# Designs tried in a protein design run: peptides against a protein of PDB entry 3WG5. Part 2

Target 1, 218 residues: chain A of PDB entry 3WG5
Amino acid sequence: LAKNIVYVAQIKGQITSYTYDQFDRYITIAEQDNAEAIIIELDTPGGRADAMMNIVQRIQQSKIPVIIYVYPPGASAASAGTYIALGSHLIAMAPGTSIGACRPILGYSQNGSIIEAPPKITNYFIAYIKSLAQESGRNATIAEEFITKDLSLTPEEALKYGVIEVVARDINELLKKSNGMKTKIPVNGRYVTLNFTNVEVRYLAPSFKDKLISYITD
Target 2, 218 residues: chain A of PDB entry 3WG5 as posed
Amino acid sequence: LAKNIVYVAQIKGQITSYTYDQFDRYITIAEQDNAEAIIIELDTPGGRADAMMNIVQRIQQSKIPVIIYVYPPGASAASAGTYIALGSHLIAMAPGTSIGACRPILGYSQNGSIIEAPPAITNYFIAYIKSLAQESGRNATIAEEFITKDLSLTPEEALKYGVIEVVARDINELLKKSNGMKTKIPVNGRYVTLNFTNVEVRYLAPSFKDKLISYITD

## One batch from the design tools (peptide; made by RFdiffusion4, then SolubleMPNN)

Design b1_p18_1_s4
Fold by OpenDDE base, seed 5:
Structure b1_p18_1_s4 (fold): chain B 218 residues (1-218), chain C 218 residues (1-218), chain A 18 residues (1-18)
Amino acid sequence: as target 1 above (218 residues)
Amino acid sequence: as target 1 above (218 residues)
Amino acid sequence: SASGAIYPIRLGGGKLKR
């Protein structure tokens, strides 16, 4: 019986155009092999909003389910990472991770202080994050508060409030808990029930290019 | 004889994640109809670097040639627009347009002053823009100077220096001049010779969503 | 010359409550 393939890839660091390239590459590999799903282990403090929106769109266009897994313990899906998660087919978090803090900023001053975005930009991202939450059947009120209150949640809180679907310690627990779940958004126009009963886990390593870019952007 | 379809779409304003969505939608429509090419009439002061890099990647993954046309007269492909152009299959400019000014910035201060990017970020984008120029057989030295000197060029200068391929007043002149040209980067792994001898021009209008987003981001 | 500001709108890394 041909095992269902589940790909696992790691994305760590700031969300940049290079992060989009990583998402695109990883999802494309998984699509080519007709994988059951791809799990992206995400650890990000945030990053560029345009890269984030492109990543969300790439996830939404995926031929296979894309699971965002905030991992390992101590990781975060902060800011841009929260948007990416909300745009995905399923969100999981490990214990000791966080999600939220989605307020748009213009950048950092030379002294490291945040330069706030003008209200027009903030309101745009409020509308955007609420739309992602609504489209995925996740808590749009909390999604708004991720911006307006700069709210951050634990995995348990995020699950309780209906922001995420799974709390799992590792990939094995994630596969077990998400088996039989429906995707929160469509895959090729259809809500897919995940099948992890006969699974081969394949880890995708970052390319040399990805490693070099991460080294340059960090 | 089935006419070769050439799509024309307009992208105006700041390069954002919404601009990526527009590029993706327009290219997808043209791909679905097996168009000979899509021409994107581009007028941008720049925008987000991550959106720009995602747009470049989307163009590079296109199943059809993507022509960037800096249009109408008075338009610019400034900053992010230059990167997009350098990542495309062919660049055209109308008389009275400009290209360049690619220096990365962190943003604007409250008083409207530019916050400069740290050298690490600047050097990253220098390497990136040079790679785009080299991959497309365009002038990598000038591409670097678009950042280091914040250089802007006229269409005539850009053509002379080998940054762009065509100067054209309108779509008809563009089609005439680019007919028989090879793409500067591959389409599906092959350099394609453009065939505009029997062409139907189809204009793509912005969606209601695109109009709303442009209105919100402007 | 409107130097096209690449606005990296950074989505705010909330202060990781260390």
Scores: peptide ipSAE 0.099, ipTM 0.399, DockQ to the pose 0.314; fails the geometry check
Fold by OpenDDE base, seed 4:
Structure b1_p18_1_s4 (fold): chain B 218 residues (1-218), chain C 218 residues (1-218), chain A 18 residues (1-18)
Amino acid sequence: as target 1 above (218 residues)
Amino acid sequence: as target 1 above (218 residues)
Amino acid sequence: SASGAIYPIRLGGGKLKR
């Protein structure tokens, strides 16, 4: 019986246009192989709002479930990472990770202080993040508070508040715990029940270009 | 008869949080002196969307008319500068200046190429720039095209299309041509008729801090 | 090079660990 394939890829660092290219490449490979799902191990301090929105759109257009997994311990889905997670088919977090801190910023001052976004931008991102939460059946109030209070959550808090679906220590535990779960957003217009019984796990490595760009943007 | 005061200040360079501080300082000084108006000589290639939105809000909250004057010849109100202009009480341009090119970008690639914003961000800025145009009774279709077509206009084109109100070679011509015009947005809840008959022009210089920050951000 | 770009709204990341 042809084993169901689950792809795993790592995306680390700032969310940029290059991060979009990584997501697109990884999802495309998984789509071409008719994978049961792709798991993206995400560790990001944030990044560009625009790249984030493209990534969310690419995830939403995926022909297969895209699972965001905040991994390894010590990783974060901060800011842009939270939006990406909220736009995904399933969110998992490893113990010792964090999610949130979604306040839009103008950038950093010379002293490294955050330059706050004006209320109009903040309100736009509030509306956007709430829409992502609502569409995925996740906690829209907490999603808003990721911005208004710059809230950051532990995996246990995020699970408790209905922001995420799984807390898992590793890929094997993630597959085990998410088996039989329905995607939080549609795949090809329908909610899909994940089947991770007897799956082959395939790891996707960064391309040379991915490595180079990551090196330059870090 | 106490001469009506018109303040003139220059804002040049990238739109940043510091640019907000400049706008705030200049407008506050003019408000404190109950000026008839303040003219901001604007020359910007663009900058941060958030700083831009703060500046727009600060202008809209002004107790006095804030006139954006794209000056001198060769100057531009590009990108963020266009939004600021559209959010102001009156827009003037000198001959040989430009306005537009409002397409949101993600940034620059390593090769210096523009990284385009995703449709969702673009659509947000389309909605925002159209709202500024509509609120000010300016051409919302052209405002949208500043983004969708990355349109740039000459002063003559911008005047023709109802994006701006005045083409003027210098401050004296600006005062002369704008005399008797109504503000395009309210001041203290009402549209104000500009009275530039027998005005004293006062120039505001950049603070030491303004000069330092401009030097660092350039 | 001063291209008229609205600098991308950065979504406030956690502390950029320098």
Scores: peptide ipSAE 0.090, ipTM 0.430, DockQ to the pose 0.304; fails the geometry check
Fold by OpenDDE base, seed 1:
Structure b1_p18_1_s4 (fold): chain B 218 residues (1-218), chain C 218 residues (1-218), chain A 18 residues (1-18)
Amino acid sequence: as target 1 above (218 residues)
Amino acid sequence: as target 1 above (218 residues)
Amino acid sequence: SASGAIYPIRLGGGKLKR
């Protein structure tokens, strides 16, 4: 029986157009190999809204399940990362990670203070994040509070509130716990039951370009 | 008589946090040398609003006149570039350049279509761009139309409408035409009369980091 | 490169590290 392949790739840093390219590349590789899933180890403080929306759309267009795994311990799916997670087929978090803080901003002033987004923008993203939560059968009330209260949650809280599906210490525990789970959104129009029995884990390394850009943007 | 120094530096590409760092670095160098002015040769299709606002603020905080020069022929001060220009002490354009197209967007969809900004964002930037025009004694009606009509102007039109101060083919013509002009905004709380008599022109080269980032972001 | 657009909206606090 052809070993089911699970890809693992890391996305770290700010969500940008380049982050979209990374997601697109990683998912495309996994799609070409008909992988059982791709796990994206996500660690982000946030980023651009447009890139985030494009990433969400790319995940939703994936021919395979895309699992967002907030990893390693100390990582966050902050702001844009939360939207990406909520747009994915499965969310996992490692102990000691965080999710939330989704308030849109216009940016930072020179003194480092937040330039507040006008209420219409905030309302747009409230509607958007609630849509993502609703589409994925996740807690839309908490999704809204990620914006309105700038709420951040622990993995245990996020699991308890039905924001995420798995708390896992590592990839092996993630695979074990998520085995037999249905995707929270459809893959090619169908909810897929994950099969992580006898899987080969393939790690995707960042390209040279990925390393260079990460070095420059970090 | 200590030769008055005029610095010239190029800012090309998207307006980002890195572009802010370039502006800050260039202006800081010119400030340290008590330059008569710094001329920024600007060619940008636009970029991030937060970076743009920070750049405008950095220009307004400059201890020396900051002249935005849309150069070379074929260059544009598009979108964020227009705001930066309107926030500066003097605007010049070379023949064959453009300014305008200031409509804020949330980004681009995967198909390349514009994601429209909600009206409140558009209104915020209308107020902001009008403020910049008013503070600089430039045409606030046209500044608004840069957003509402997504208007782009030729140098001749921009000059005619009182959006810019100089049309110049090169640095020498710019210096000649702007000599004796008052800055459109104050420098250290005072409107400065530019003195480009017997000036030394010093070109600032992009750092290695500047070149690397430009290569990656373009 | 997205020509002509001010991308006003950031999600989250990440200052690009200088």
Scores: peptide ipSAE 0.078, ipTM 0.547, DockQ to the pose 0.365; fails the geometry check
Fold by OpenDDE base, seed 3:
Formats: C-alpha cells, sequence, structure tokens
Structure b1_p18_1_s4 (fold): chain B 218 residues (1-218), chain C 218 residues (1-218), chain A 18 residues (1-18)
C-alpha cells in the first residue's frame, strides 16, 4: 500500500519575507505531493509582523494540514512564532522549548532598550492573537496574556492551558500522539482527522539560497 | 590647507535591520574622521518601520550632518525612505526621482493586495511623520498627505512645497547648492552651516557582508 | 540581535518577489 507522505522542514531564525518564501515553498511541495501533512520544525526569536501575517495566511490557505513543531529542545516560538503557531492546524512542542512573549514593539533603541508600540498597535495585536486562538479553539485568554503580561510558557503549561495540542520529544512521538487528532482549523473548508498510521517521513532541505542567507544572517 | 572631508555612501533596496547597520557604519566612519558631512545616496521602495525609526534616531544622534540624497535618476525615497529623509539634516533629490507614498501597511496578501493598517496605526504614523516635518521645519501638511493621500512628489514639487531643500543632478551640484545652508535639524544641539568650499569627496564602499547580502537579496 | 520584536508595520511596496 502506497505510504502517505509527511513532510518535515526546518525554519530557524528571524521571521522575515524570506521566511515567508520558505513556508510557501515547503507547503507548496507538500501540497503538490498530496501529503498527509507538513511538519514545520520552528525555532524563532520573532521577527516582522507583516511576514508573520502573510505566513499565517499562507498556512490557513494550505491544501494540507500544517503542523508547527517547536523543536529542538532549547528552541522557541517567541513573538511572531507564537502567532504562526496559533494560526496553524496543530501545535506541538518538544520538552525544553518555549512559546509566548508576544508583545509588539516598534524596535530597539541604540542602547538596546525596547521602543514600545503605541497602545493602538498593542490593542490591534491583542485582537489579532485572540482571533487566532478563538478560530483554532485555543485559549484566547492566555493568547492575550502573551501580549499583556509578555507571558512565556513551557510545553507542559501550554498544553495544560489549551494553547497547544501535543508535547513530543521527536517526530516519531509527534506522529504517534497526533494520529487521529482533528486539525484545529479547517483544511479546504473542513476539519481533517490526521492519519499517521502508515506514513513515510520525508525531510525537505533548505534551498541553496536558504543556506546562503542563513549563513550570512547568522 | 587640509581639505574638509565629505563622505558619500550608497544605500539601495529595502529598509531592514541590515540597512540600519549600513547607516550606523557609514555615519560612524564619517564621525571618526570629523567629516564636514556624509551624503547618503538613497534608493529605496520602503521597508520596515522599526528599522526606519532606528535609522532616524541614528541620524538624529549623528555628530555630523547627514544629507539624504535621492539618487540616481529613477530612484525613490518611498515610504520608509521618506521618513528617513524627513528625519535628516538635509534632503536633496536628483531630477527624475520621487519621494512620498508613506501609507503604512501591514503587508501584502497572497494575491498581492495590500493589507491595510488599522486606523490606529495609520494615525500613529501620521503623528510621527508630522513630527519629523515640524522638527525639521519642513511642510507637515504635505508630510501628512504622504500618508492620507498616498502622495508622491517630484523633486521640483517637493522643493516648491518645502519638503526638501535641494534639487541636484550630481554630488558636485549638491555640494555647490547646499554650501552655506543650515541643517534643518540640530547637530550636537546646534544648527550647523554647511561649508563645502574646500572639500575632498570620499566614497565609502559597501562591506563584503553588504555586497553579499545585496547579491543574495537582489 | 533584534530578538522577539514583532514589527507590525511595513512601510512601502517591497514587492514580495514572486
Amino acid sequence: as target 1 above (218 residues)
Amino acid sequence: as target 1 above (218 residues)
Amino acid sequence: SASGAIYPIRLGGGKLKR
């Protein structure tokens, strides 16, 4: 019996327009091959809100389930990463990772101090993050607190509070635990039940351009 | 008699955190050499608001005059570029360039449509751009209209309306026309009279990193 | 390293290179 394919790709670093291109490329490959899902191993300190919103939209327009997996241990889905996760079909975290710290900022001053966003911007993103949580049936109160309290959570806390769906050490455990789960948002207008009983895991490598940019921006 | 030094550097492309690093590096070099001024040849379609605000702050903290020169013909100081220009000590434009189109956006949708900024964000940037114009003695009404009407101006219009100070075809004409002008904002707490009567023009090249990033992002 | 910043605002038409 032809094994269903699950794609796995890594996205690491700041969320930028280039990160959008990575998401788009990886999801497109998985869509073309009619994959059961794509898992995005995410490690990000945050980044651009515009890129984040585009990534969320790209995920929501996906023809297949997109699973955000905060991985490896020590990784984070900080700020923009949290929004991306909350906009996805399923969130998983590895032990020793974190999620949250979603306060929008205008940037950093020369002394490294945060330039605060005006209340109007903060309130916009409160409404936005709450919408993502509500649409996905996740904890909208905690989503708001990611901004208002600059809260960061462990995987166990995030699971307990209904922010995420899975705590998993690796891809195999993730597949096992998420098997039979419904997507938290629709895929092509319907909630999909994940079937990981007979799957081939296929890893996608960064493009040469991705490697070059990563090498230069690191 | 030792010639006063005027530095010239080019900044081209999207305004990002890397663009901030370029501004910082170039201004620092010019500060260390006690240059009469630095001219930044600017060609940008816009970019990140955070990077823009940091660049404006870096310019305002400069120990020497920073002249923004929209160059070459066909170049623009669009959106973020306009803010940077309005935050500088002197604005010049070459014939055949443009300035304006400052409407803040959250980004572009997948179909290429603009994601509108909420009124709260738009109003913040209206206040910000008006502040830059007022502080520099430039036309704050037109600065507002760069947002509210998404207005773009020719060099001749921008000069006529008091948005910019100089229209110049090249560096030599710019130096000639700006000689004896006062900076539009203070340098080290005082308005400086530019002296370009006996100057050496020194061009700064992009770093290897700058060249590599430009090559990759082009 | 601008860690954690959501910069909500793009100013200008950086065409997402298709």
Scores: peptide ipSAE 0.063, ipTM 0.530, DockQ to the pose 0.343; fails the geometry check

## One batch from the design tools (peptide; made by RFdiffusion4, then SolubleMPNN)

Design b1_p20_2_s2
Fold by OpenDDE base, seed 3:
Structure b1_p20_2_s2 (fold): chain B 218 residues (1-218), chain C 218 residues (1-218), chain A 20 residues (1-20)
Amino acid sequence: as target 1 above (218 residues)
Amino acid sequence: as target 1 above (218 residues)
Amino acid sequence: MAKSPGKGVIIPAVGTGKVK
């Protein structure tokens, strides 16, 4: 009988207040069942900085390890997604995914040009992303360059530079490679060693509302 | 035969990227028909600053006058809504509505507490809101206090202080009172005198997508 | 490259904290 449960949930699209609700719901389910971990399959072009900061805080307050997995191939943890990943207990990426491009902006002009963030906002997010990297023992210099150079990395580069912890093709390879790893940030004040021996994998489906919003945003 | 068309459209809820799409669509329809003006019935608790800035820019680029009408009674142009109003060609409010409370925040913590914006962000939006007020010949001191004191005003107060131009109970009273007023900002580089004599009022319905998103956000 | 939507500052209404 599989003694430990690992939840897997998909979060796709723009980071919004609704994305926070999805993170909160999924993590809460996994907490209620005392799961060994939850894996969030993340594919995002970015989104709201506020929602991002709330999501990071929700992850850091989790009673269980939250693993961000940039998946499937072609997915990205772009912009806001990179911050979410850096705020998590473990980062994994599938081959053919990307991470980075974290420069804050104010929005898009009608002509589709970027409205630049003032230096004040940029500097705030430089400090913020560096703090996330430092707290998680990840490469804070590269984290800064995700903003200052709008850098994007492959999974192999991100692993090499110590931005992420695992490159894995699928959930099974992820569980195998991350087994015995310590969380990069504390869970309830302690670094946890992941135990993915004899686990049951449970996939969480999007709610009806999740499906409807996803359908509307796509 | 009514020679001039005035469009009326409702925008309700949080200011998001989708709200920008609504503004863009509605203004574009009115521009295509060479309307005398479009009236946007606005009811918002606020939202994204990026979307807000894009909406302000879209209004300022309009080929026709855009009138923001805080309506119905009980509605607000709160936070982002105030900026949108201050960026428009004319502001009207119904009795029993409110405007103001413009202090920027980074988001909400998990406990529902506000994550304060750093002084750098607050100062940026102070400068921005003051510029909107100055450009429109509205009270820039009160606009600043919408942030620094998180001030909210009644329609009567907002009119008294020169923040808004019209207090009106309905569209008919609004058209009557605003007839012959000059726009508070230029339309295609010129201040336009509104002519609401012999107008046809056309109500724009939300798109199917608008209805679906509204249903999901409510 | 999908243009990452601007990391928007929020300007919320202070009063209507309807946490539903």
Scores: peptide ipSAE 0.044, ipTM 0.325, DockQ to the pose 0.177; fails the geometry check
Fold by OpenDDE base, seed 4:
Structure b1_p20_2_s2 (fold): chain B 218 residues (1-218), chain C 218 residues (1-218), chain A 20 residues (1-20)
Amino acid sequence: as target 1 above (218 residues)
Amino acid sequence: as target 1 above (218 residues)
Amino acid sequence: MAKSPGKGVIIPAVGTGKVK
């Protein structure tokens, strides 16, 4: 029986237009090979809202399941990373990772203080993050509190509160635990049951461009 | 006598295509008002090389002097930030800031280790950073060592070695110390003598988009 | 014309700090 393919790629650093290019490239490769899924090992402190929204849209348009895996230990899906995770087909976290802290800001002032977003922007992102949570059957109350309380969660808390689906130490444990799970959002209009029986794991390397850009953004 | 205008804007976080948009917007506003200069308070850990090169080009095309000010204390012009600084008309640093660590990488591996750039890329950026230093009459040897040794400098060291032009605690001290200095690169083909006598300082706020994007990238 | 090797280059953030 031909092994099902699972792609694994890493996206690290700030969410930017280039991060979109990385997601688009990685998902496109996995789509072209009709992979069972792609796992994105995500480690981000946050990033651009426009890029984030484009990434979420690209994930939602994926022809295959996109699993966000907050990895390795010490990694985070902070800020924009949480939105991306909530927009994905499955969320996993490694022990010692974090998710949340989603409060929109307008940047930093000269003194390094946060420039607060006007209520209109904050409310927009509250509505947006709640929609992502609701569409994925995840905890929309906690999603709101990621903004309103700057809430950050451990993997265990995020699992407990129904924000994420899996806590896993590595790719093998992730594949084992997520095998037979349904995607939290549709793939091509259907909820897909993940089949990680007899899979071949293929690691995608960053492109020359990806490597160069990550160097500057990381 | 009409007060000369000096704009001050903040750019914080990773260097991305949005950071280019911020530079372009801020410089354009200052150009439209025929400002004596714009001071960009820069705090960046680095960013995308393509965005960095576009920012450098935008600075070099500025109709007014662009001063990069590594500010506040604790800020850095790290990695891509150093290239931007070296591409600017004047560099200042606040006490307790840093500059350097410019070695190009291709990103991070899944384990968080740096993916080294091939020698061709490293050599390209060595040539590029040296050109920026040489064109600005700054220390090209140290600029090379920012890559080859991952050198990071204090403000005092950077001043001593002729990498930067001013150490200043705040905007007022910066204006005072830089008054009468010539730009290190031309403005519209001419080296400009900065005139900060009887200036009005105008702070540019981040746009709604800037604020939203900084929130996600920060 | 060799595409500038600078296109897509990243210069990493040295700081481990949680950018909130």
Scores: peptide ipSAE 0.041, ipTM 0.267, DockQ to the pose 0.101; fails the geometry check
Fold by OpenDDE base, seed 2:
Structure b1_p20_2_s2 (fold): chain B 218 residues (1-218), chain C 218 residues (1-218), chain A 20 residues (1-20)
Amino acid sequence: as target 1 above (218 residues)
Amino acid sequence: as target 1 above (218 residues)
Amino acid sequence: MAKSPGKGVIIPAVGTGKVK
């Protein structure tokens, strides 16, 4: 029997292979407890594409719904964070957060100028982000524009344009608003209706390893 | 015969497992060409402890001298960057850069406050950073204070206190000042005297992969 | 197997470089 548990965990900072380990650990804990869902409070400026793609894949392979919540106010799901969000079962944003700005670069030149990705790479990520949007029933045109126009959206715009599903100020409002929503992608091959009635909210702390790695990256 | 080549490569941003791949690639290229040294222009706010330790190990296993150069002005070798520097054969800093701030944390709480590392972890990194300083003949007391006092130093202070070996404005001044210096750690079991007389400076570009990963992490 | 083009790609946020 699925427990009436919702896990909440925080992932902050750059998306790396360690961020994958964090996602994997958090989701695994929630899976093991047969949670109704896990909410990941996400605040990221972006990160590695390979790590991002692995995280998206891990979310899509989750045995439970994974909700990306751009939180707190002032947070962003920027760049790689947008892909992760679009790969998830539900996206929520707090007021005063942002999503988008997905244009891939090849890094920075010696003079600090952006080295543009060759069209081949840019086009790959356009196709990839559009696929995530389409598979999740989200706005694929805006997903493309996150790259081609380096577009960033407010929560209200993102909701309006069908990029996200929920605007919520806190976990309680998120649970209330998302209660009865269907996941935007399947869980174990099925679209799940979220049931957040009489749930226990359980916060996951970063592991010792998570904390140590975060410190050295921060 | 060792070629009169000095490689220069840039590593910028958070220290991750990909940063390890960058270090490994850059050092390997320079090793294959039997370079006199490789200079890594480092600008990092920190990163992952595991990646950092692997990078330090890779530097210590280098077949050629690895010089960490905190560059350009405004750059830092913060947190994990300090460990990497202390694990290298020679440290240089440009004016207007910084080094230090090595206190491990377990990440951030829900309220954004730092979660302190338990004493066990802090003490591990104190021992580790002191070992790097001692093995390299650098100031182990200051290395400890980078953690215990969260100390950050200017290039002038770092030089004065015996944390670094060179203050240089650019690659040419670095080569000039470091010419004839001995490596602070062994290369293939021997302390090497650097010979930067009549060297070719060869810049390594980030690989396509490096560029793409940097974009997603930045 | 075509190496995933995502390997080694970075997707940074544009403009978040304000070090406060």
Scores: peptide ipSAE 0.032, ipTM 0.303, DockQ to the pose 0.080; fails the geometry check
Fold by OpenDDE base, seed 1:
Structure b1_p20_2_s2 (fold): chain B 218 residues (1-218), chain C 218 residues (1-218), chain A 20 residues (1-20)
Amino acid sequence: as target 1 above (218 residues)
Amino acid sequence: as target 1 above (218 residues)
Amino acid sequence: MAKSPGKGVIIPAVGTGKVK
């Protein structure tokens, strides 16, 4: 029986224009192979809002399900990572990970203090994050509180509050638990039922460029 | 009968990128030898949050149990050290040690006063430390209070409150008391029962680089 | 074209904090 392919790729670090290129490359490879899904192991402290919005669009334009997996333990989908997760077809978290803290800022002052975003920007991102949650059938109230209260959640809390769909320790548990789940947003205009019964897991390595940029941004 | 090997290594001082390299090296050596466990004798006042998070990930990715042992008497797993401990397979403390005081800060002002972290950062680390505690079946309420109240505990209190697993005066008592305990987090996806009945203790010395950096950071 | 409100907005890395 022809095995369905599931791709797994890692995206770690700050969300930048280069992170967009990573998402685009990984999703494109998985699309070309008609993969059952791609799992993006995400560990991000956040980053640029423009890059984040582009990544969300790229995920939503995917021809295959994109599963955001906050992994490994100790990882986070912090800030921009939460938006990316909320824009995806399925969110999973490993135990010991976190999600949230989504308040936009303009940057840091010389003393490391946060430069607050004006209300106009904050309100825009409140509307944006709520729309991502609503579109995906996730908790829009909590999504708003990720901004208004700088809320961060554990996997257990995020699952309980309907922010995420799966808590899984590893890829095998993720595949097992998410098998038969419907995507939280459409793939090519249709909600897809994930079929992980007979899959080959293929890991996508970072490109040389990916490795170099990760090394520079740390 | 082939003796199981237990490695013991010391990590002392501030948590930095170099401390990550020490953890990585020590764990890698112990993994290569298929050691029963590695015990990290930890004495840290804290350090960088990024390095701490990487260390936690490295511990959780270990192919063998990593035991954090707050040692010797007078040592602490302070601040970043507490997160590292909570991310580990087993925590032990020697009498006269401490754990806690985990509130994130941005640094110190010129006068030595603490520059407070913005709520976003504080809330992130609250979620992070709670997730570490929850994943390891340790007291998540106390873990939160390590931040919100800058709580510090004695070994006896930490044991009583279910923050740690063992109080031990030395390596021999640690091995004796932890023998037959299950790891508080999985090793390669499985909770491991520690077998310290017939072990050879091997001490890993600091590398020349380790000694040099420790000398510079003190 | 309205400048993307995301331009120049940082949704900051929480990991840059020092946990001392």
Scores: peptide ipSAE 0.051, ipTM 0.325, DockQ to the pose 0.071; fails the geometry check

